# Ledger of designs, part 246: peptides against a protein of PDB entry 6DSZ

Target 1, 361 residues: chain A of PDB entry 6DSZ
Amino acid sequence: NYVVTAQKPTAVNGCVTGHFTSAEDLNLLIAKNTRLEIYVVTAEGLRPVKEVGMYGKIAVMELFRPKGESKDLLFILTAKYNACILEYKQSGESIDIITRAHGNVQDRIGRPSETGIIGIIDPECRMIGLRLYDGLFKVIPLDRDNKELKAFNIRLEELHVIDVKFLYGCQAPTICFVYQDPQGRHVKTYEVSLREKEFNKGPWKQENVEAEASMVIAVPEPFGGAIIIGQESITYHNGDKYLAIAPPIIKQSTIVCHNRVDPNGSRYLLGDMEGRLFMLLLEKEEQMDGTVTLKDLRVELLGETSIAECLTYLDNGVVFVGSRLGDSQLVKLNVDSNEQGSYVVAMETFTNLGPIVDMCV

## One batch from the design tools (peptide; made by RFdiffusion4, then SolubleMPNN)

Design b2_p23_6_s2 (from b2_p23_6, 11 letters changed)
Fold by OpenDDE base, seed 5:
Structure b2_p23_6_s2 (fold): chain B 361 residues (1-361), chain A 23 residues (1-23)
Amino acid sequence: as target 1 above (361 residues)
Amino acid sequence: SAKKEKEEKYLEELVEALKKEAE
């Protein structure tokens, strides 16, 4: 019996950074198909802590910290609609990943969306939102005592949602989404009523955005609002302020992933289909009353990496580049450019042996 | 258009299904 040691998946399909193992530890969590890898970020590099087999391909992986939790919890949704909330527990040398809550969120009704599964968490941890099917938005209320993830659907009039996020600083949970209709692509907001299980009118909308607008970034306070990334343009809107830039450099390749660098939303990493790494900068203007407004948006080319499926800023200018098509990388962002004008230095490379095609034999 | 008609029909079927799940 040759135990063919099933080659561990090496292609990365998701990554997140947070405080999962403890309040003090900085963790990198990497999704590789059905496998979750947990690392501690140290000054010496990535220390492996635990590997976890999931009951399916990881489709959503998000860290969140409910009120009164000392560390982050992990939400996972699989491609087969198995949802769970995981907690890390350590007791001496014993390391356990505990399922706090689980459920299956598959519907018998609705058409699976062509753009795939989207999962988002309200910044105030009031709910999880799921776009699984066209014309539906699924809500999972976050209750501490709920071991069973109960969900309900809200009808979404906009059939073709491209991307969706929860906004920051909203009294009620508020989503912002890009959708497509026969007239083009648009941005809309809705408030989510947990009580009435319906959408209320959101604070703002932007009709006729760029035709290839593909991503929404929710911006933290003090700026608030959202960034909309297209093929040719990057726009900001918060209800009161609108800004747009069209830097020629982003037209060369489609931006496919992003990650927030600063907790206040002043900087974001952007990765494109050619493996170019950009910094998006939000320039602040402080008003005489102490209010902070967005003055300008700027994009800088940092350098080249493997083609990112996901990006996550760790600390001290270190970035994990999760790649599905190439080798994943740990890279350093420098203040000064090299002779080639690059601010990016590869620190470590993780060989990708290719996608394990689940040959269902 | 044939696309629009298919989308309208899908939305109608979806709304009817959601009503039945709420009963």
Scores: peptide ipSAE 0.400, ipTM 0.902, DockQ to the pose 0.009
Fold by OpenDDE base, seed 4:
Structure b2_p23_6_s2 (fold): chain B 361 residues (1-361), chain A 23 residues (1-23)
Amino acid sequence: as target 1 above (361 residues)
Amino acid sequence: SAKKEKEEKYLEELVEALKKEAE
């Protein structure tokens, strides 16, 4: 019996930052296939706290804080459609990851979407949304007392959803999504009725966005709305205001990931397929009535990193670059460029040994 | 088109399934 000590997966397929271990601790959570790694972010670097084996490849990993929780909970969805909500609990030296809720959200009907699993959480923690299958949007209502994650499907008329997010500042949970039809790519919004289990008309739509529009970023208040990232353009829309930029620098390589830097949505990190790291800046205009509007969008090249599968801003200009194809990195963002014009300095590199092929013998 | 017909059929199957889940 050769116990092949399966090498631990090193390729990162997801990362998230929040307050999972406590309200005060800043955590980095890293998904490596079936493995979840939990770190505390310290002034000295990443302190490992716990490693958790999951019952499948992690496909979605999101932190959220329901009303009346002191710390974030973790939603995980596996590639086999096992959903769970996890809580970190420490009692002295004993560290436990508690399953608050679980369920299988697989349907017997529906075509799995070619763009894979999308999981999103309403900013007000009213629901989880899942795009698993073409023409379906699955809703998991977030209820405190429910140990079993119950879900229902809502029909999407739009079969080819590219990306979807929940918007901020909406009275009802509202999704914004990029979809493709025979006429091109478009952005649409829907309100989600939990009561009627249907979509209502959302606040806005934008027909005929860029043909390669691939990502939606929900922007927090005071700006609200969404950013749509394409191959050639970055656009903003909130129902009242539209802005578009087409910085030539983003045409060189496809932007593949993003992460919000500021809680107010004034800055975002963008990573492309060449490992270039950008800052997207939302310039504010304060009106005389005290309203804040988006004045302009700007993109700045920060430097180069490993090819990011995921990005997360930690603190004090430190960024975790989660890489599937290369080595993951901790990088420092500087205010001043180095002699090469880079604002990025690698602090730590985490060797990627490549994909562990589970040889099913 | 054959693509459109497949999409229409797929949507019909989804609608029927959603109705059965609501009963």
Scores: peptide ipSAE 0.396, ipTM 0.900, DockQ to the pose 0.009
Fold by OpenDDE base, seed 3:
Structure b2_p23_6_s2 (fold): chain B 361 residues (1-361), chain A 23 residues (1-23)
Amino acid sequence: as target 1 above (361 residues)
Amino acid sequence: SAKKEKEEKYLEELVEALKKEAE
């Protein structure tokens, strides 16, 4: 009896970086369909620590650190709407992934959104937000004592949400989202009341953004606000300041993923459908009162990689390029370009044997 | 339009569902 060892999935559909195994360890977490891989990032490369089988395809994977936690917790949502919060626990050589909380967040009523599942976490860890169905925003309050993830729905008047994020620096949890209506695409903000279980008017809106605006990036303090990425333009808005750029280089291929490089939101990696890697730079202006404002936005082409499904900056200019269509890569960002004008050097390549199509027999 | 009418009907169904979850 040849036990055909089921070939492990190799196509990456998500990646995150944080401090999951300890406060000191830098981790790379990789989602490969139903499999979670946990690595420690070392000067020598990626050290595998644990693999975890999930009860379904990972649709959302986010690290977050509640107040008083020494290390990050992991939120996972599957494509079958199974939610869990995971904790890494090591006791000597014994490594356990503990489920802190779990729940099923599927609704009986609701049309699944065409843009798929979106899961976001409030930067202050007050709640998780889920866009699962058109016209609904699901909220999971983050409470330490709850082993069961309880969720409630808030009606979202905007049926066609394209992307959504929680903003930074908001007194109450505030979402920023791109939505489409018959007039085009727009950006709106809502404050989320946990008490009243409703949306309040957010701090700002931007009507008539680019028709192909597809991504929202929440920008940390001191800048605050959000970046909206389109096909032809990149815009910034924080309520007080608006900036837009339309660099010709981004028109050639659609930007499909992003990752923050600097904790203060000064730089972001952008990946497009051709495997081009860009740096988005936020140029600061220091005001006389010591406040920092956004002066300008700039995009630089770094080089080419595998087509990224997800990007994550690790440390010291090392980036993990998670690819679904090609080989995943560890790449080094250099300060100086090579002879071809590329700042990107492949360090390691992880062969993609193709997506495991779960043939539901 | 037939699309708008379907969206209006879907919203009505959602509002009714949300009321039942709040009871």
Scores: peptide ipSAE 0.402, ipTM 0.903, DockQ to the pose 0.009
Fold by OpenDDE base, seed 2:
Structure b2_p23_6_s2 (fold): chain B 361 residues (1-361), chain A 23 residues (1-23)
Amino acid sequence: as target 1 above (361 residues)
Amino acid sequence: SAKKEKEEKYLEELVEALKKEAE
């Protein structure tokens, strides 16, 4: 009997950073197909804490901190539409992952979206939003006492959503999304009414964005609004301010992932399909009334890494590069370039033995 | 167009499904 030790998945399909194990610990959580790996980020590197098997391939993994929680909770959605909210609990040496809530969010009717599953959390932790099917937006209200994830659908008139995020600083939960229609790609916003279970008109829209606009980044206060990443352009909009750049360097390869570096949204890492790592910088302008507005956008090439599926800024210029196609890496961002003009130095490399094709037998 | 008709039909089915979820 060859116990085929099922080779542990090594391909990374998601990563998030937050305070999951404690309020003080900085964690890196890595999704590898059905496996969740939990690390503490230390000055010496990544300390493994726990590995957790999930009831399916992880499709969404997001940390969030509801009001009154001391540490982050973890939302997971699987490719089979099993949703859960997880809490880390330690009692002495005993480490438990507690399911706070769970549910299946699969609908009987709905065309699965071609761009796959999108899961987002309102920055104020009022709701989870799910784009699972064309023409539907599923809402999971975040209630403290609810062990069962109750969801409802809202009709979304825009059938071809490319990406969606919740905006920051909105009185009501507000989504911003890129969608495609016969006229091209557009950006729209909607307010989500939990009471009426409907969309209200959002604060702004931008018709006829770049044809290859593929990602929405919600920008924190004081800037607010969103960044729209295209193939040729990067645009910012917040309802009052619009700014666009078209740096030639981004045309060479499609940007496929991003991660916020600064809590105020002044810098973002961008990764492309060639493994190039960029910094997107938001330059501020302070107005005479004390308001902060976006002055300019700038993109800088930092260097090359493995092709990122996900990026996570940790601390002290250390970045985790989660790769599905190549080796995942810890890299250091330096202030000064090396002799090759790179600001990126590989610190550690995690060998990718390839995707475990889950043979659904 | 056959695409538009399929999208209209799909939207009708979604509206009916949403009504049943609200009952």
Scores: peptide ipSAE 0.397, ipTM 0.900, DockQ to the pose 0.009

Design b2_p23_6_s3 (from b2_p23_6, 9 letters changed)
Fold by OpenDDE base, seed 1:
Structure b2_p23_6_s3 (fold): chain B 361 residues (1-361), chain A 23 residues (1-23)
Amino acid sequence: as target 1 above (361 residues)
Amino acid sequence: KKKEEEEKKYLEELEKALKEEAE
């Protein structure tokens, strides 16, 4: 009996930070194909709490806190379109991951999008949005009493969506997305009506963005709006203010992931295809009326890491670098650079044993 | 031409599916 010890997957395809185990605990959640690993972040490092096997490859993993929840819930979507909302429960030494809601969100008709599955959650927890297929936006209303995740589709006129996010501070749930048409890449916004199950005109649009614009970052209040990341440029827009930078340093390699450092959206980590780690900084200007506006954008090179598939800031300048192609890392961001000009120090490295070829026997 | 015809056909199929989901 060859016990093929099925090696646990080591390639990371997603990571998130939040308060999943309790309101007080800071957690790191790591998606490794069909496995979810849950850690508590401590001053001594990562403490493992639980591993969970999922019924498929994790495609979306997002933490969210509905109004009146004491801790975050976890939304997971698999590559086979199985959706669930998970809750962590601990009773003494007993640890359970409870499915609050589940559903299958697969459509019979739809062309899977080239940029893959995108799942987003409204910051006010009114809905989940899914871009699964070209020309459709799927909405899952968030209702506490509903154990069955029901979804509906809205027709999206823009067939080639590159990235999409929900905006902050909007009266109605509002999406911002980069799309491509024959004229180039553009940014558009739509309000989502749950009542009418349709899109309304959003607050702003930006036609003819950079040809390689690839990511949308929703910026929280007080700034609001979105950051659009391209190959050559980083732009900010909130409907009233537009600002663009073209730092030469980002032209060397494509930015592929990002993570918000500050809750107010003042800083973001950026990772590129060469494993370079950047800080994007939003400089504030306080107006005489007490409103905060964006004054400037800056990009600083921090150093080099493994090629990030995902980044998440933990605490105290510690960052988890989730890598699919290389070893995942815990890194420390220092205030002062080393002799080589790097602000990054590797604290721990997690060996990637490569893709588990699921030998379907 | 062929790509435009394929895109048109796909949109027609989506519009049909959306009507069937709304009924």
Scores: peptide ipSAE 0.473, ipTM 0.920, DockQ to the pose 0.009
Fold by OpenDDE base, seed 3:
Structure b2_p23_6_s3 (fold): chain B 361 residues (1-361), chain A 23 residues (1-23)
Amino acid sequence: as target 1 above (361 residues)
Amino acid sequence: KKKEEEEKKYLEELEKALKEEAE
């Protein structure tokens, strides 16, 4: 009996931080192909809590906290369109990961989008949005009692969506997305009507953004709006305020991932294809009426890491760098630079034994 | 031309599928 100890996957394809095990615990969740690893973040580092096998490659992994929940729930979508909502339950030493809801969200007719699966959750937890196929936006309403994830499609006129997010501070769930047409790339917003199962006109649009605009970041209140990241520029728009920067330093390599540092959206980590780590800063201006507006955007080079597939800020300047191509890292962000001008110090390195070979079984 | 025809066909199939899901 050759117990082929199936080597555990080491390449990271997703990571999220939140309060999944309890309201008080800070967790790091790491997706490694079909495997979910759950850690508690401690002053001593990452404490492993549970590992979970999924019925497919994890394509989307998002934490969310519905109204009345004390801790976060986990939404997972696999590359085979199996969706589930997971809850952590502990009873003494017994740890269980409970499926609250599940479903298959595959459509019979749909062209899989070239930019892959996008899954997003409304900040008010009204719905999950899925861009799976060109010309469709799938909505999963978040109802308390549904063990079965029911979804419906809304036609999206924009066939070539690059990225999409839900905006903050909207009365109705509102998406903001970058799309490409024959005229270039554009940003548009739609309100999502759960009742009518349709899109309504969103609060704003921005035509003719940078040709390589690739990511949307939804900005929390008080700023609201979105950040659009391109190859050469970073832009902010909230309907009333527009701001663009073109820092030369970001032209050297494509930004491929981001993560919010501050709950109020004043800082974001950015990672590029060379493993450079940046801080994007939103400078505030307080108006005489007490409103907070965006004064400026600034980008700072923090240092170098492994090439990030995903980034997540943990706490106290500690960042997890999830890498697919290299070793994943825990890094510390320092206030002061070292002699080389880096603010980044590697704390721990997690050896990547190789790329996830998609064994097509 | 070919891409536009393929896109048109895809949209027609998609519209049909959306109608069938709404019934």
Scores: peptide ipSAE 0.478, ipTM 0.921, DockQ to the pose 0.009
Fold by OpenDDE base, seed 4:
Structure b2_p23_6_s3 (fold): chain B 361 residues (1-361), chain A 23 residues (1-23)
Amino acid sequence: as target 1 above (361 residues)
Amino acid sequence: KKKEEEEKKYLEELEKALKEEAE
């Protein structure tokens, strides 16, 4: 009997930052296949708090704070369509991760989408949205008292969704998505009616975006709207304003992940397939009426890291680089560049021992 | 042709499933 000591997975496939353990604690949560690692971010580095085994590969991991919660809850969806909402509870030295709600969201009929599972949460915590299958958008209403995750499907006419997010500052939950049809890639918005279980026309659309448009970033207030990231261009749209940049530096490698740095959406980290780390900056213009509008977009090369599967800004210029292909890193962003022109300094490296080949015996 | 027929069939199956979920 070879007890194959199943090595703990080291490849990171997701990371999120928020206040999960308490209202005051800053946490880093790391998904490594079926394992969730929970850290507290301290001045001394990452303090491990808990590891949790999940019943399947983590496909979606998002923190959210419903109205009246003092701390964030964690939504997890597995690759086998098991959904749960988790809460951290501590009583003295006893730490428990409780399931607030759970459910299986698998459909009997549906073609799994080529871009995989997408899970998103409305910024106002009205619903969770799931793109699991082509031509469907699944909605999980976020009701306080529901121990069972009830979901319903809405027909999505656009079969080939590339990426989708909920927008900020919308009266009704509103999605923004990139989709592909025979004419190219496009951006569209829909309002989600919980009452009627249907899509209503969203505030805006943009037809014929860049052919390789791959990512949607929802921008919080005061800017609102979305950023669309392509291979050659980065565009912003909010219904009233459109801006596009095509910085030559982003053409060298495809941007594959992003993370918001500032709560107001003024800065985003971008990671590409070569491990280059960028800062996307939204330059504001204050109008005479006190409204804030987007003046310009700028991209700055910060330096090089491991190839990011996910990025998360922690605090004080510290960034976690979650890598699937290489070593994950904790890096410091400096104000001044080094002799090589890099603003990035590796603080800690987490060795990736490679993919655990699940030999299904 | 074959892809269009496969897509049409998928949409018909999907619409049927959505109807059955709503009943």
Scores: peptide ipSAE 0.476, ipTM 0.920, DockQ to the pose 0.009
Fold by OpenDDE base, seed 5:
Structure b2_p23_6_s3 (fold): chain B 361 residues (1-361), chain A 23 residues (1-23)
Amino acid sequence: as target 1 above (361 residues)
Amino acid sequence: KKKEEEEKKYLEELEKALKEEAE
């Protein structure tokens, strides 16, 4: 009996940071195909806490904290459309991952979108939004007492959504998305009515954005609005203010992932297809009335890492670089550059043994 | 033309499905 120790998946396809194990613990959660790895972030590095097998390849993994919860809950959607909300429970030495809610959100009729599954959570935890199929936006209302995830579809007129996020600071849940039509790429917003199960007109739109606009970043208050990342440009819009930059340094390779560094949305990490790590900075201007507005956008090259599938800022300038194509890394961001002009130092490297081809023998 | 016809057909099927889910 050759116990083929089925090599554990090593390629990272998602990562998130939050307070999942407790209110006080900082956690790193890593998705590796069907496996979820849970770590506590310590001054000494990553401490493994639990590994969880999922009922399919993890497609979406997001932490969220409903009102009155002491710690974050975890939303997972699999590539087979199995959705669950997970809670960490510890009783002495016993560690359990509890399913608070679950459901299958697959539709009988729908064309799977070319850009894959997108799952987003409203910052006020009113709903989960899912772009699974062209021309549909699925809504899962977040109700505390519901063990069964009920979903409904809203018709989305824009068939070719590239990316979508919920905006911050909106009275109603509001999505912002990049879509493509025969005239090019555009940005639009919609308010989501839970009551009427429809879209209302959102606060703003931006027609004819850059042809390669690929990502939306929702910006927290006080700035609000969204950042749109393209191949050649980065733009900001909040319905009142518009800013655009076209830093030559981002033209060399496509930005493929991002992560917010500061809770107020003043800094973001950006990773490109060459493994370059950037900082996007939002410069504030304080008005005489005490309002804060965006003054400028700036991009700085920090250094090189493994090609990131996902990035997450942990704490104290430490970043986890989740890689699918290369080794994942724990890196330190320094204030001062090295002799090569890099602000990035590798702290730990996690060997990637390549894609587990699920040879179902 | 063929792509537009396929897209039109998909939208008609989608609208029908949405109506059936609302009943």
Scores: peptide ipSAE 0.469, ipTM 0.919, DockQ to the pose 0.009

